Peptides against a protein of PDB entry 2XVC. Designs and how they scored, part 5

Target 1, 50 residues: chain A of PDB entry 2XVC
Amino acid sequence: ITERELLDYIVNNGGFLDIEHFSKVYGVEKQEVVKLLEALKNKGLIAVES

## One batch from the design tools (peptide; made by RFdiffusion4, then SolubleMPNN)

Design b1_p9_7_s1 (from b1_p9_7 with R4K S7P)
Fold by OpenDDE base, seed 2:
Structure b1_p9_7_s1 (fold): chain B 50 residues (1-50), chain A 9 residues (1-9)
Amino acid sequence: as target 1 above (50 residues)
Amino acid sequence: MKLKIKPLV
């Protein structure tokens, strides 16, 4: 999965992301999801609210 | 872990 694909998923899911669910359903390691989130955050593309 | 994320684009 790419940064853009994850961003699009987040947008399409109303800003909600369950890392456990996403990892299970899409077969992406939880660590990879977190890495992508950190990249998006570092680029100023997202803010993690809670 | 469930997160609420705000896109900034």
Scores: peptide ipSAE 0.709, ipTM 0.903, DockQ to the pose 0.923
Fold by OpenDDE base, seed 5:
Structure b1_p9_7_s1 (fold): chain B 50 residues (1-50), chain A 9 residues (1-9)
Amino acid sequence: as target 1 above (50 residues)
Amino acid sequence: MKLKIKPLV
């Protein structure tokens, strides 16, 4: 999964992300999802609201 | 863990 693919998923899902669910559905390790989110945040592409 | 994320694109 790329940063862009994750970003597109978040947008298409109304900004909501269940890391556990995403990990299971897409076969991506939870730590990899978190790593991608941190990268997106550090690039100023997302803000985590809650 | 369920998160609410705001895209800034």
Scores: peptide ipSAE 0.710, ipTM 0.905, DockQ to the pose 0.916
Fold by OpenDDE base, seed 4:
Structure b1_p9_7_s1 (fold): chain B 50 residues (1-50), chain A 9 residues (1-9)
Amino acid sequence: as target 1 above (50 residues)
Amino acid sequence: MKLKIKPLV
């Protein structure tokens, strides 16, 4: 999965992301999801709330 | 882990 694909998922999911759920549904390692999120954040494309 | 994320695009 690419950064853009993850970003699109987040947007289409109302900004909510369950890393555990996403991982098992899409077969992406949790570490990879976190890596992609960090990239998006560093590029100023997202802000992690919670 | 459930997160709330704000897209800035």
Scores: peptide ipSAE 0.709, ipTM 0.904, DockQ to the pose 0.927
Fold by OpenDDE base, seed 1:
Structure b1_p9_7_s1 (fold): chain B 50 residues (1-50), chain A 9 residues (1-9)
Amino acid sequence: as target 1 above (50 residues)
Amino acid sequence: MKLKIKPLV
């Protein structure tokens, strides 16, 4: 999954992301999801509120 | 882990 695809997912899901659920459904390692989130955050594209 | 994320565009 790309950063853009993850961002689109977050937007389409009302800003909610369950890393455990996402990992299971999309077959992406939890560590990879976190890495993508950190990249999005560092680019100023998201803020993590929880 | 469930997160609430704010897209900043």
Scores: peptide ipSAE 0.708, ipTM 0.902, DockQ to the pose 0.910

Design b1_p9_7_s2 (from b1_p9_7 with S7P)
Fold by OpenDDE base, seed 5:
Structure b1_p9_7_s2 (fold): chain B 50 residues (1-50), chain A 9 residues (1-9)
Amino acid sequence: as target 1 above (50 residues)
Amino acid sequence: MKLRIKPLV
């Protein structure tokens, strides 16, 4: 999964992400999801609110 | 872990 794909998913999912659920559904390791989120945040593309 | 994420684009 790429940063763009994750961003698109977040947008299309109403701005919500369940890391555990996402990992199970898409077969992506939780650590990888977190890494991608950190990258998106550091680039100013997302803000994590909770 | 469930997150509320605000896209900034």
Scores: peptide ipSAE 0.723, ipTM 0.907, DockQ to the pose 0.938
Fold by OpenDDE base, seed 4:
Structure b1_p9_7_s2 (fold): chain B 50 residues (1-50), chain A 9 residues (1-9)
Amino acid sequence: as target 1 above (50 residues)
Amino acid sequence: MKLRIKPLV
């Protein structure tokens, strides 16, 4: 999955992301999801809460 | 782990 695909998923999911569920469904390691989130955050494309 | 994420762009 790409950064853009993850961003699109987040937007379409109302801004909620369950990393555990996402990892299971899409077969992406949790560490990879976190890496993508950090990239999006560093680019100023998202703000992560909690 | 469930996160609340705000798209900014």
Scores: peptide ipSAE 0.722, ipTM 0.906, DockQ to the pose 0.932
Fold by OpenDDE base, seed 2:
Structure b1_p9_7_s2 (fold): chain B 50 residues (1-50), chain A 9 residues (1-9)
Amino acid sequence: as target 1 above (50 residues)
Amino acid sequence: MKLRIKPLV
């Protein structure tokens, strides 16, 4: 999965992300999901609120 | 872990 694909998923999911669920459904390691989120945040594309 | 994320684009 790419950063753009994850961003699109987040937008389409109302801004909510369940890392455990996403990992199971899409077969992406939880660590990879977190890495992508950190990249998006560092680029100023997202803010993680809770 | 469930997160609330705000897109800034």
Scores: peptide ipSAE 0.723, ipTM 0.907, DockQ to the pose 0.922
Fold by OpenDDE base, seed 1:
Structure b1_p9_7_s2 (fold): chain B 50 residues (1-50), chain A 9 residues (1-9)
Amino acid sequence: as target 1 above (50 residues)
Amino acid sequence: MKLRIKPLV
């Protein structure tokens, strides 16, 4: 999964992301999801509120 | 872990 694909998912999911659920459904490692989120955050594309 | 994320796009 790319950063853009994850971003689009987040937008389409109303800004909610369950990392564990996402990992299971899409077969992406939790660490990879976190890595992508950090990249998006550092690029100013998202703010994580938890 | 459930996160609330604010897209800034």
Scores: peptide ipSAE 0.723, ipTM 0.907, DockQ to the pose 0.931

Design b1_p9_8_s2 (from b1_p9_8, 3 letters changed)
Fold by OpenDDE base, seed 4:
Structure b1_p9_8_s2 (fold): chain B 50 residues (1-50), chain A 9 residues (1-9)
Amino acid sequence: as target 1 above (50 residues)
Amino acid sequence: MKLKIKPLI
């Protein structure tokens, strides 16, 4: 999965992301999801509220 | 872990 694909998922899901659920459904390791989130955050594309 | 994320794009 790419940064853009994850961003699109987040947008389409109303901003909610369950990392555990996402990992199970899409077969992406939790650490990979976190890595992508960090990249999005560092680029100023997202803010994490929790 | 459930997160609330605000897209800024």
Scores: peptide ipSAE 0.717, ipTM 0.912, DockQ to the pose 0.924
Fold by OpenDDE base, seed 5:
Structure b1_p9_8_s2 (fold): chain B 50 residues (1-50), chain A 9 residues (1-9)
Amino acid sequence: as target 1 above (50 residues)
Amino acid sequence: MKLKIKPLI
């Protein structure tokens, strides 16, 4: 999964992301999801609010 | 883990 795909998912899901659920549904390792989130954050594309 | 994320696009 790409950073853009993850970003689009977050937007379409009202800003909510359940890492456990996402990992199961899309077959992406939790560590990979976290890595993508960190990349998005470092690029200034997202802010994590919890 | 459930997160609330604000897109800054």
Scores: peptide ipSAE 0.718, ipTM 0.913, DockQ to the pose 0.917
Fold by OpenDDE base, seed 2:
Structure b1_p9_8_s2 (fold): chain B 50 residues (1-50), chain A 9 residues (1-9)
Amino acid sequence: as target 1 above (50 residues)
Amino acid sequence: MKLKIKPLI
């Protein structure tokens, strides 16, 4: 999965992301999801609110 | 872990 694909998922899901659920359903390692989130955050594309 | 994320694009 790419950064853009994850961003699109987040947008389409109303801003909510369950890392456990996402990892399970899409077969992406939890660590990879977190890595992508950190990249998006560092690029100023997202803010994690809770 | 469940997160609320705000896109900034």
Scores: peptide ipSAE 0.718, ipTM 0.912, DockQ to the pose 0.914
Fold by OpenDDE base, seed 1:
Structure b1_p9_8_s2 (fold): chain B 50 residues (1-50), chain A 9 residues (1-9)
Amino acid sequence: as target 1 above (50 residues)
Amino acid sequence: MKLKIKPLI
């Protein structure tokens, strides 16, 4: 999954992301999800609120 | 881990 695809997922999911659930459903390792989130955050595209 | 994320565009 790309950064853009993850961002779109987050937006479409009302800003909620369950890393465990996402990993299971989409077959993406949790570490990869976190890596993508860090990239999005570093680019100023997201803020993690919780 | 459940997160609430704010898209900033």
Scores: peptide ipSAE 0.716, ipTM 0.911, DockQ to the pose 0.893

Design b1_p9_8_s3 (from b1_p9_8 with S7P)
Fold by OpenDDE base, seed 1:
Structure b1_p9_8_s3 (fold): chain B 50 residues (1-50), chain A 9 residues (1-9)
Amino acid sequence: as target 1 above (50 residues)
Amino acid sequence: MKLRIKPLV
């Protein structure tokens, strides 16, 4: 999964992301999801509120 | 872990 694909998912999911659920459904490692989120955050594309 | 994320796009 790319950063853009994850971003689009987040937008389409109303800004909610369950990392564990996402990992299971899409077969992406939790660490990879976190890595992508950090990249998006550092690029100013998202703010994580938890 | 459930996160609330604010897209800034």
Scores: peptide ipSAE 0.723, ipTM 0.907, DockQ to the pose 0.933
Fold by OpenDDE base, seed 2:
Structure b1_p9_8_s3 (fold): chain B 50 residues (1-50), chain A 9 residues (1-9)
Amino acid sequence: as target 1 above (50 residues)
Amino acid sequence: MKLRIKPLV
């Protein structure tokens, strides 16, 4: 999965992300999901609120 | 872990 694909998923999911669920459904390691989120945040594309 | 994320684009 790419950063753009994850961003699109987040937008389409109302801004909510369940890392455990996403990992199971899409077969992406939880660590990879977190890495992508950190990249998006560092680029100023997202803010993680809770 | 469930997160609330705000897109800034």
Scores: peptide ipSAE 0.723, ipTM 0.907, DockQ to the pose 0.924
Fold by OpenDDE base, seed 4:
Structure b1_p9_8_s3 (fold): chain B 50 residues (1-50), chain A 9 residues (1-9)
Amino acid sequence: as target 1 above (50 residues)
Amino acid sequence: MKLRIKPLV
């Protein structure tokens, strides 16, 4: 999955992301999801809460 | 782990 695909998923999911569920469904390691989130955050494309 | 994420762009 790409950064853009993850961003699109987040937007379409109302801004909620369950990393555990996402990892299971899409077969992406949790560490990879976190890496993508950090990239999006560093680019100023998202703000992560909690 | 469930996160609340705000798209900014």
Scores: peptide ipSAE 0.722, ipTM 0.906, DockQ to the pose 0.933
Fold by OpenDDE base, seed 5:
Structure b1_p9_8_s3 (fold): chain B 50 residues (1-50), chain A 9 residues (1-9)
Amino acid sequence: as target 1 above (50 residues)
Amino acid sequence: MKLRIKPLV
């Protein structure tokens, strides 16, 4: 999964992400999801609110 | 872990 794909998913999912659920559904390791989120945040593309 | 994420684009 790429940063763009994750961003698109977040947008299309109403701005919500369940890391555990996402990992199970898409077969992506939780650590990888977190890494991608950190990258998106550091680039100013997302803000994590909770 | 469930997150509320605000896209900034």
Scores: peptide ipSAE 0.723, ipTM 0.907, DockQ to the pose 0.939

## One batch from the design tools (peptide; made by RFdiffusion4, then SolubleMPNN)

Design b1_p10_1_s1 (from b1_p10_1, 4 letters changed)
Fold by OpenDDE base, seed 1:
Structure b1_p10_1_s1 (fold): chain B 50 residues (1-50), chain A 10 residues (1-10)
Amino acid sequence: as target 1 above (50 residues)
Amino acid sequence: MKLKIKLIEK
């Protein structure tokens, strides 16, 4: 999964992301999801609210 | 872990 694909998923999911669920459904390791989120955050594209 | 993510416009 790419950063853009994850970003699009988040947008299409109303801004919600369940890392555990996402990992299971899409076969992406949780640490990879976190890495992608950190990249998006570092680029100033997202913020984690809760 | 369930997160709420905000998209930031630049």
Scores: peptide ipSAE 0.646, ipTM 0.862, DockQ to the pose 0.890
Fold by OpenDDE base, seed 2:
Structure b1_p10_1_s1 (fold): chain B 50 residues (1-50), chain A 10 residues (1-10)
Amino acid sequence: as target 1 above (50 residues)
Amino acid sequence: MKLKIKLIEK
């Protein structure tokens, strides 16, 4: 999965991401999902709300 | 882990 694909998924999912669910459905390691999120954050494209 | 992500407009 690419950064663009993950970003598009987040957009299409209303800004919600369940890392556990995503990992299971798409067969992507949780660490890889986190890596992509960190890249998107570092580029200033996303913020994780808390 | 469930996250809420804000998309930042540039």
Scores: peptide ipSAE 0.646, ipTM 0.862, DockQ to the pose 0.849
Fold by OpenDDE base, seed 3:
Formats: C-alpha cells, sequence, structure tokens
Structure b1_p10_1_s1 (fold): chain B 50 residues (1-50), chain A 10 residues (1-10)
C-alpha cells in the first residue's frame, strides 16, 4: 500500500483508522501502517488527534 | 489501536 492509498482510505473512512483492523483486512504489517502515517504527518498532510 | 486523523488541506 502507498501513502496515497492510505490517505484515501482515511478520507473515505471519515478520518478514522483502526490500525489493527486495517492490518488484518488489508494484510499490511502494523509497522508499515505506522511508517506510512508518519510519512503523511511529516509531509503536513495529516495530524493525529488526541 | 483506533486513531482519529485530521486531514490538512493545503
Amino acid sequence: as target 1 above (50 residues)
Amino acid sequence: MKLKIKLIEK
């Protein structure tokens, strides 16, 4: 999965992400999901709320 | 782990 694909998923899911659920459904390692989120954050595209 | 993500429009 790419950064863009993860971003699109978050958008389509109302801004919510369950890392464990996502990992199970899409077969992506939790570490990879976190890595992609950090990349999106570093690019100023997202912020993780509370 | 469930997260709420804020999208930042540029």
Scores: peptide ipSAE 0.647, ipTM 0.862, DockQ to the pose 0.878
Fold by OpenDDE base, seed 5:
Structure b1_p10_1_s1 (fold): chain B 50 residues (1-50), chain A 10 residues (1-10)
Amino acid sequence: as target 1 above (50 residues)
Amino acid sequence: MKLKIKLIEK
C-alpha cells in the first residue's frame, strides 16, 4: 500500500482509521500503517486528533 | 487502536 492509497482510504472512511481492523482486512502490518501515517503527518497532509 | 485523522487542505 502507498501513502496515497492510505490517504484515500482515510478520506473515504470519514477520517476514521482502526489500525487493527485495517491490518486484518488489507493484510498490511500495523507498523507499516504507522510508518505511512508518519509520512503523511510529516508532509502536513494529516493531523492525528484522538 | 482507533484514530480520528484530520485531513488538511494545502
Scores: peptide ipSAE 0.645, ipTM 0.862, DockQ to the pose 0.906

Design b1_p10_2_s2 (from b1_p10_2, 5 letters changed)
Fold by OpenDDE base, seed 4:
Order: structure tokens, then sequence, then C-alpha cells
Structure b1_p10_2_s2 (fold): chain B 50 residues (1-50), chain A 10 residues (1-10)
């Protein structure tokens, strides 16, 4: 999966992401999902709400 | 792990 595809998923899911669910459904390892998220964050495209 | 993310327009 690409950064753009992950970003589109996040947008389409209202900003919610379940890494466990995503990993199972899309066959992407959890550490790869986290890596892509960190790339998106570093580009200033997302922020974690806490 | 469940996350809530803010999308930032650029």
Amino acid sequence: as target 1 above (50 residues)
Amino acid sequence: MKLKLKLIEK
C-alpha cells in the first residue's frame, strides 16, 4: 500500500484507524502501517488526536 | 491499536 492509499483510507474513515483491523483486511503488516503513518505525519498531512 | 487522526489540508 502507498502513503496516498493509506491517507485516502483515513479520510474515507473519518480519521479513524484501527491498525489491527487494517492489517488483517488489507494484508499489510502493522509495522508497515505505522511506518506509513509516520511518513504522513512528517509530511504534515496528519496528526494524532490525543 | 485504535487511532483518531486529524487530517491536515495542504
Scores: peptide ipSAE 0.635, ipTM 0.858, DockQ to the pose 0.819
Fold by OpenDDE base, seed 2:
Structure b1_p10_2_s2 (fold): chain B 50 residues (1-50), chain A 10 residues (1-10)
Amino acid sequence: as target 1 above (50 residues)
Amino acid sequence: MKLKLKLIEK
């Protein structure tokens, strides 16, 4: 999965991401999902809502 | 882990 694909998923899912669910459905390691999220965050494209 | 993310427009 690419950064763009993950970003599109997040957009299409209303900003919600369940890392456990995503990992199971798409067969992507949780560590890889986190890596992609960190890349998106570092590029200033996403933020975790608090 | 469930997250709520904000998409930042650039």
Scores: peptide ipSAE 0.633, ipTM 0.857, DockQ to the pose 0.810
Fold by OpenDDE base, seed 5:
Structure b1_p10_2_s2 (fold): chain B 50 residues (1-50), chain A 10 residues (1-10)
Amino acid sequence: as target 1 above (50 residues)
Amino acid sequence: MKLKLKLIEK
């Protein structure tokens, strides 16, 4: 999965992401999902809501 | 872990 594909998923899911669920459904390791999220955050494309 | 992410238009 690419950064763009993950971003599109987040958009299509209303900003919600369950890392455990995503990992199970798409067969992507949790650490890979986190790595992609960090890249998106560093590019200023997403922010984590508190 | 469940996250709520804000999408930022740039």
Scores: peptide ipSAE 0.631, ipTM 0.857, DockQ to the pose 0.833
Fold by OpenDDE base, seed 3:
Structure b1_p10_2_s2 (fold): chain B 50 residues (1-50), chain A 10 residues (1-10)
Amino acid sequence: as target 1 above (50 residues)
Amino acid sequence: MKLKLKLIEK
């Protein structure tokens, strides 16, 4: 999965992401999901809501 | 782990 694909998923899911659920459904390692999220954050495309 | 993310438009 690419950064863009993950971003599109987040958009289509109303901003919600369950890392464990996503990992199981899409067969992506949790570490990879976190890596992609950090990349998106560092690019200023997402922020974690408090 | 469940997260709520804010999308930042550029």
Scores: peptide ipSAE 0.633, ipTM 0.857, DockQ to the pose 0.830

Design b1_p10_2_s3 (from b1_p10_2, 4 letters changed)
Fold by OpenDDE base, seed 5:
Structure b1_p10_2_s3 (fold): chain B 50 residues (1-50), chain A 10 residues (1-10)
Amino acid sequence: as target 1 above (50 residues)
Amino acid sequence: MKLRLKLIEK
């Protein structure tokens, strides 16, 4: 999965992401999902709300 | 882990 594909998923999912669910459904390691999120955050495309 | 992400247009 690419950064753009993950971003599109997040957008299409209303900004919500369940890493555990995503990993299981799409067969992507949780560590890889986190790395992609960090890349998106570093590019200023997303912010984690907490 | 469930996250709520804000999409930033920039």
Scores: peptide ipSAE 0.651, ipTM 0.861, DockQ to the pose 0.835
Fold by OpenDDE base, seed 3:
Structure b1_p10_2_s3 (fold): chain B 50 residues (1-50), chain A 10 residues (1-10)
Amino acid sequence: as target 1 above (50 residues)
Amino acid sequence: MKLRLKLIEK
């Protein structure tokens, strides 16, 4: 999965992401999901709400 | 882990 594909998923899911669920459904390792999220954050495209 | 993400307009 690419950064853009993950971003599109987040947008289409109303900004919510369940890493465990996503990993199971899409067959992506949790560590890879976190890596992609960090890339999106570092690019200023997303922020994790407290 | 469940996260709520804020989308930042560019």
Scores: peptide ipSAE 0.651, ipTM 0.861, DockQ to the pose 0.842
Fold by OpenDDE base, seed 2:
Structure b1_p10_2_s3 (fold): chain B 50 residues (1-50), chain A 10 residues (1-10)
Amino acid sequence: as target 1 above (50 residues)
Amino acid sequence: MKLRLKLIEK
């Protein structure tokens, strides 16, 4: 999965991401999902809501 | 782990 694909998923899912669910459904390791999220955050494309 | 993310428009 690419950063753009993950971003599109987040957009289409209303900004919600369940890492465990995503990992199971798409066959992507949780570590890879986190890596992609960090990349998106570092690029200023997403922010984690607190 | 469930996250709520905000998309930043540029």
Scores: peptide ipSAE 0.650, ipTM 0.861, DockQ to the pose 0.834
Fold by OpenDDE base, seed 1:
Structure b1_p10_2_s3 (fold): chain B 50 residues (1-50), chain A 10 residues (1-10)
Amino acid sequence: as target 1 above (50 residues)
Amino acid sequence: MKLRLKLIEK
């Protein structure tokens, strides 16, 4: 999965991401999902809401 | 882990 694909998923999922669920459904390692999220964050495209 | 993410416009 690419950064863009993950971003599109987040957009289409109302801004919500369940890493565990995503990993299982899409066959992407959790570590890879986190890596992609960090890339998106570092590019200023997303922020984690607390 | 469930996350809520904000999309940032640039």
Scores: peptide ipSAE 0.651, ipTM 0.861, DockQ to the pose 0.845

Design b1_p10_3_s2 (from b1_p10_3, 4 letters changed)
Fold by OpenDDE base, seed 2:
Structure b1_p10_3_s2 (fold): chain B 50 residues (1-50), chain A 10 residues (1-10)
Amino acid sequence: as target 1 above (50 residues)
Amino acid sequence: MKLKIKLVEK
């Protein structure tokens, strides 16, 4: 999964992301999801509210 | 872990 694909998923999901659910459904390691989120945050594209 | 993500407008 790419940063763009994760961003699009978040947009389409109303800003909600369940890392555990996402990992199981898409077969992506939780640490990889977190890595992508950190990249998006560092680029100023997202903010984590919870 | 369930997160709420804000999409930042640029």
Scores: peptide ipSAE 0.618, ipTM 0.853, DockQ to the pose 0.918
Fold by OpenDDE base, seed 4:
Structure b1_p10_3_s2 (fold): chain B 50 residues (1-50), chain A 10 residues (1-10)
Amino acid sequence: as target 1 above (50 residues)
Amino acid sequence: MKLKIKLVEK
């Protein structure tokens, strides 16, 4: 999965992300999801609220 | 882990 695909998922899911659920559904390691989130954050595209 | 993400616009 790409950063853009993850971003689009977040947008389409109302800003909610369950990392465990996402990992299982999309076959992406939790660590990879976190890496992508960190990249999106560092690019100023997202902020984690909770 | 369940997260709430804010999309940042410019």
Scores: peptide ipSAE 0.619, ipTM 0.851, DockQ to the pose 0.895
Fold by OpenDDE base, seed 3:
Structure b1_p10_3_s2 (fold): chain B 50 residues (1-50), chain A 10 residues (1-10)
Amino acid sequence: as target 1 above (50 residues)
Amino acid sequence: MKLKIKLVEK
């Protein structure tokens, strides 16, 4: 999965991401999901809300 | 782990 595909998923999911659920459904390792999120954050495309 | 993600509009 690419950064763009993950971003599109987040948009289509109302801004919510369950990393464990996503990992199970799409067969992407949790570490890879986190890596993609970090890339999106570093590009200034997303912010993780607390 | 469930996260809320904000999209940054520029």
Scores: peptide ipSAE 0.620, ipTM 0.852, DockQ to the pose 0.842
Fold by OpenDDE base, seed 5:
Structure b1_p10_3_s2 (fold): chain B 50 residues (1-50), chain A 10 residues (1-10)
Amino acid sequence: as target 1 above (50 residues)
Amino acid sequence: MKLKIKLVEK
């Protein structure tokens, strides 16, 4: 999965992301999801609210 | 872990 694909998922999911659920559904390691989130955050595209 | 992500417009 790419940064863009994860961002699109977040957009389509109203900003909610369950890392455990996402990992199970898409077969992506939790660490990879976190890395993608960090990249998106570093680019100023997202902020983690809770 | 459940997160709420804010989308930032630039």
Scores: peptide ipSAE 0.619, ipTM 0.853, DockQ to the pose 0.916

Design b1_p10_3_s3 (from b1_p10_3, 4 letters changed)
Fold by OpenDDE base, seed 3:
Structure b1_p10_3_s3 (fold): chain B 50 residues (1-50), chain A 10 residues (1-10)
Amino acid sequence: as target 1 above (50 residues)
Amino acid sequence: MKLRIKLVEK
Protein backbone atom coordinates (compact mmCIF):
# COMPACT_ATOMS: atom_id res chain seq x y z
CA ILE B 1 0.00 0.00 0.00
CA THR B 2 1.14 3.54 -0.78
CA GLU B 3 0.81 6.74 1.24
CA ARG B 4 -1.87 7.92 -1.21
CA GLU B 5 -3.87 4.70 -0.88
CA LEU B 6 -3.77 4.92 2.92
CA LEU B 7 -4.82 8.57 2.79
CA ASP B 8 -7.74 7.72 0.50
CA TYR B 9 -8.80 4.93 2.85
CA ILE B 10 -8.78 7.29 5.84
CA VAL B 11 -10.87 9.84 3.94
CA ASN B 12 -13.36 7.20 2.83
CA ASN B 13 -13.54 5.88 6.41
CA GLY B 14 -14.59 9.25 7.84
CA GLY B 15 -11.14 10.05 9.24
CA PHE B 16 -10.88 6.95 11.41
CA LEU B 17 -8.25 4.23 11.28
CA ASP B 18 -8.18 1.02 13.28
CA ILE B 19 -4.61 -0.18 12.78
CA GLU B 20 -5.40 -3.69 14.04
CA HIS B 21 -8.42 -4.04 11.75
CA PHE B 22 -6.65 -2.50 8.76
CA SER B 23 -3.64 -4.78 9.18
CA LYS B 24 -5.84 -7.89 9.26
CA VAL B 25 -8.06 -6.90 6.34
CA TYR B 26 -5.40 -5.57 3.97
CA GLY B 27 -2.50 -7.80 5.00
CA VAL B 28 -0.24 -4.86 5.85
CA GLU B 29 2.09 -5.05 8.84
CA LYS B 30 1.24 -2.68 11.69
CA GLN B 31 4.75 -1.21 11.49
CA GLU B 32 4.21 -0.39 7.81
CA VAL B 33 0.90 1.35 8.58
CA VAL B 34 2.62 3.43 11.28
CA LYS B 35 5.47 4.26 8.88
CA LEU B 36 3.00 5.50 6.26
CA LEU B 37 1.13 7.58 8.87
CA GLU B 38 4.39 9.15 10.03
CA ALA B 39 5.26 10.02 6.42
CA LEU B 40 1.84 11.64 5.90
CA LYS B 41 2.22 13.56 9.17
CA ASN B 42 5.75 14.72 8.30
CA LYS B 43 4.44 16.00 4.95
CA GLY B 44 1.81 18.03 6.82
CA LEU B 45 -1.07 16.13 5.20
CA ILE B 46 -2.61 14.69 8.37
CA ALA B 47 -2.86 15.24 12.09
CA VAL B 48 -3.28 12.31 14.47
CA GLU B 49 -5.56 12.91 17.43
CA SER B 50 -4.94 11.38 20.90
CA MET A 1 -5.56 0.64 18.10
CA LYS A 2 -8.16 3.09 16.84
CA LEU A 3 -7.01 6.53 15.71
CA ARG A 4 -8.79 9.74 14.74
CA ILE A 5 -7.07 11.27 11.72
CA LYS A 6 -7.67 14.82 10.52
CA LEU A 7 -6.83 16.03 7.04
CA VAL A 8 -4.74 19.18 7.04
CA GLU A 9 -5.81 21.72 4.46
CA LYS A 10 -2.81 23.75 3.33
Scores: peptide ipSAE 0.650, ipTM 0.861, DockQ to the pose 0.868
Fold by OpenDDE base, seed 5:
Structure b1_p10_3_s3 (fold): chain B 50 residues (1-50), chain A 10 residues (1-10)
Amino acid sequence: as target 1 above (50 residues)
Amino acid sequence: MKLRIKLVEK
């Protein structure tokens, strides 16, 4: 999965992301999801709440 | 872990 694909998923999911659920459904390691989120955050494209 | 992610407009 790419940064853009994850961003599109987040947008389409109303800004909510369940990392555990996403990992199970899409077969992506939780660590990879977190890495992609960090990249999106560092680019100023997202803000992670809480 | 469930996260709320805000999209930032630039």
Scores: peptide ipSAE 0.650, ipTM 0.862, DockQ to the pose 0.878
Fold by OpenDDE base, seed 4:
Structure b1_p10_3_s3 (fold): chain B 50 residues (1-50), chain A 10 residues (1-10)
Amino acid sequence: as target 1 above (50 residues)
Amino acid sequence: MKLRIKLVEK
């Protein structure tokens, strides 16, 4: 999965991401999802709420 | 882990 595909998923999902669910459905390792999120954050495209 | 993500606008 690309950064753009993950970004589009987040947008289409109303800004919510369940990493466990996403990993299972799309066959992407959790650490890869986190890596992509960090890249999007570093590019100033997203903010992650704690 | 469930996250809330905000899209950053220009």
Scores: peptide ipSAE 0.651, ipTM 0.859, DockQ to the pose 0.828
Fold by OpenDDE base, seed 1:
Structure b1_p10_3_s3 (fold): chain B 50 residues (1-50), chain A 10 residues (1-10)
Amino acid sequence: as target 1 above (50 residues)
Amino acid sequence: MKLRIKLVEK
């Protein structure tokens, strides 16, 4: 999965992401999801409210 | 882990 694909998923999911659920459904390692989120955050594209 | 994520507008 790319940063853009993850971003689009988040947008389409109303701004919510369940990392555990996403990992299971899409077959992406949780660590990779976190890495992509960090990249998006570092680019100033997202803010995480937790 | 369930996260609330906002898009940041610049």
Scores: peptide ipSAE 0.651, ipTM 0.861, DockQ to the pose 0.878

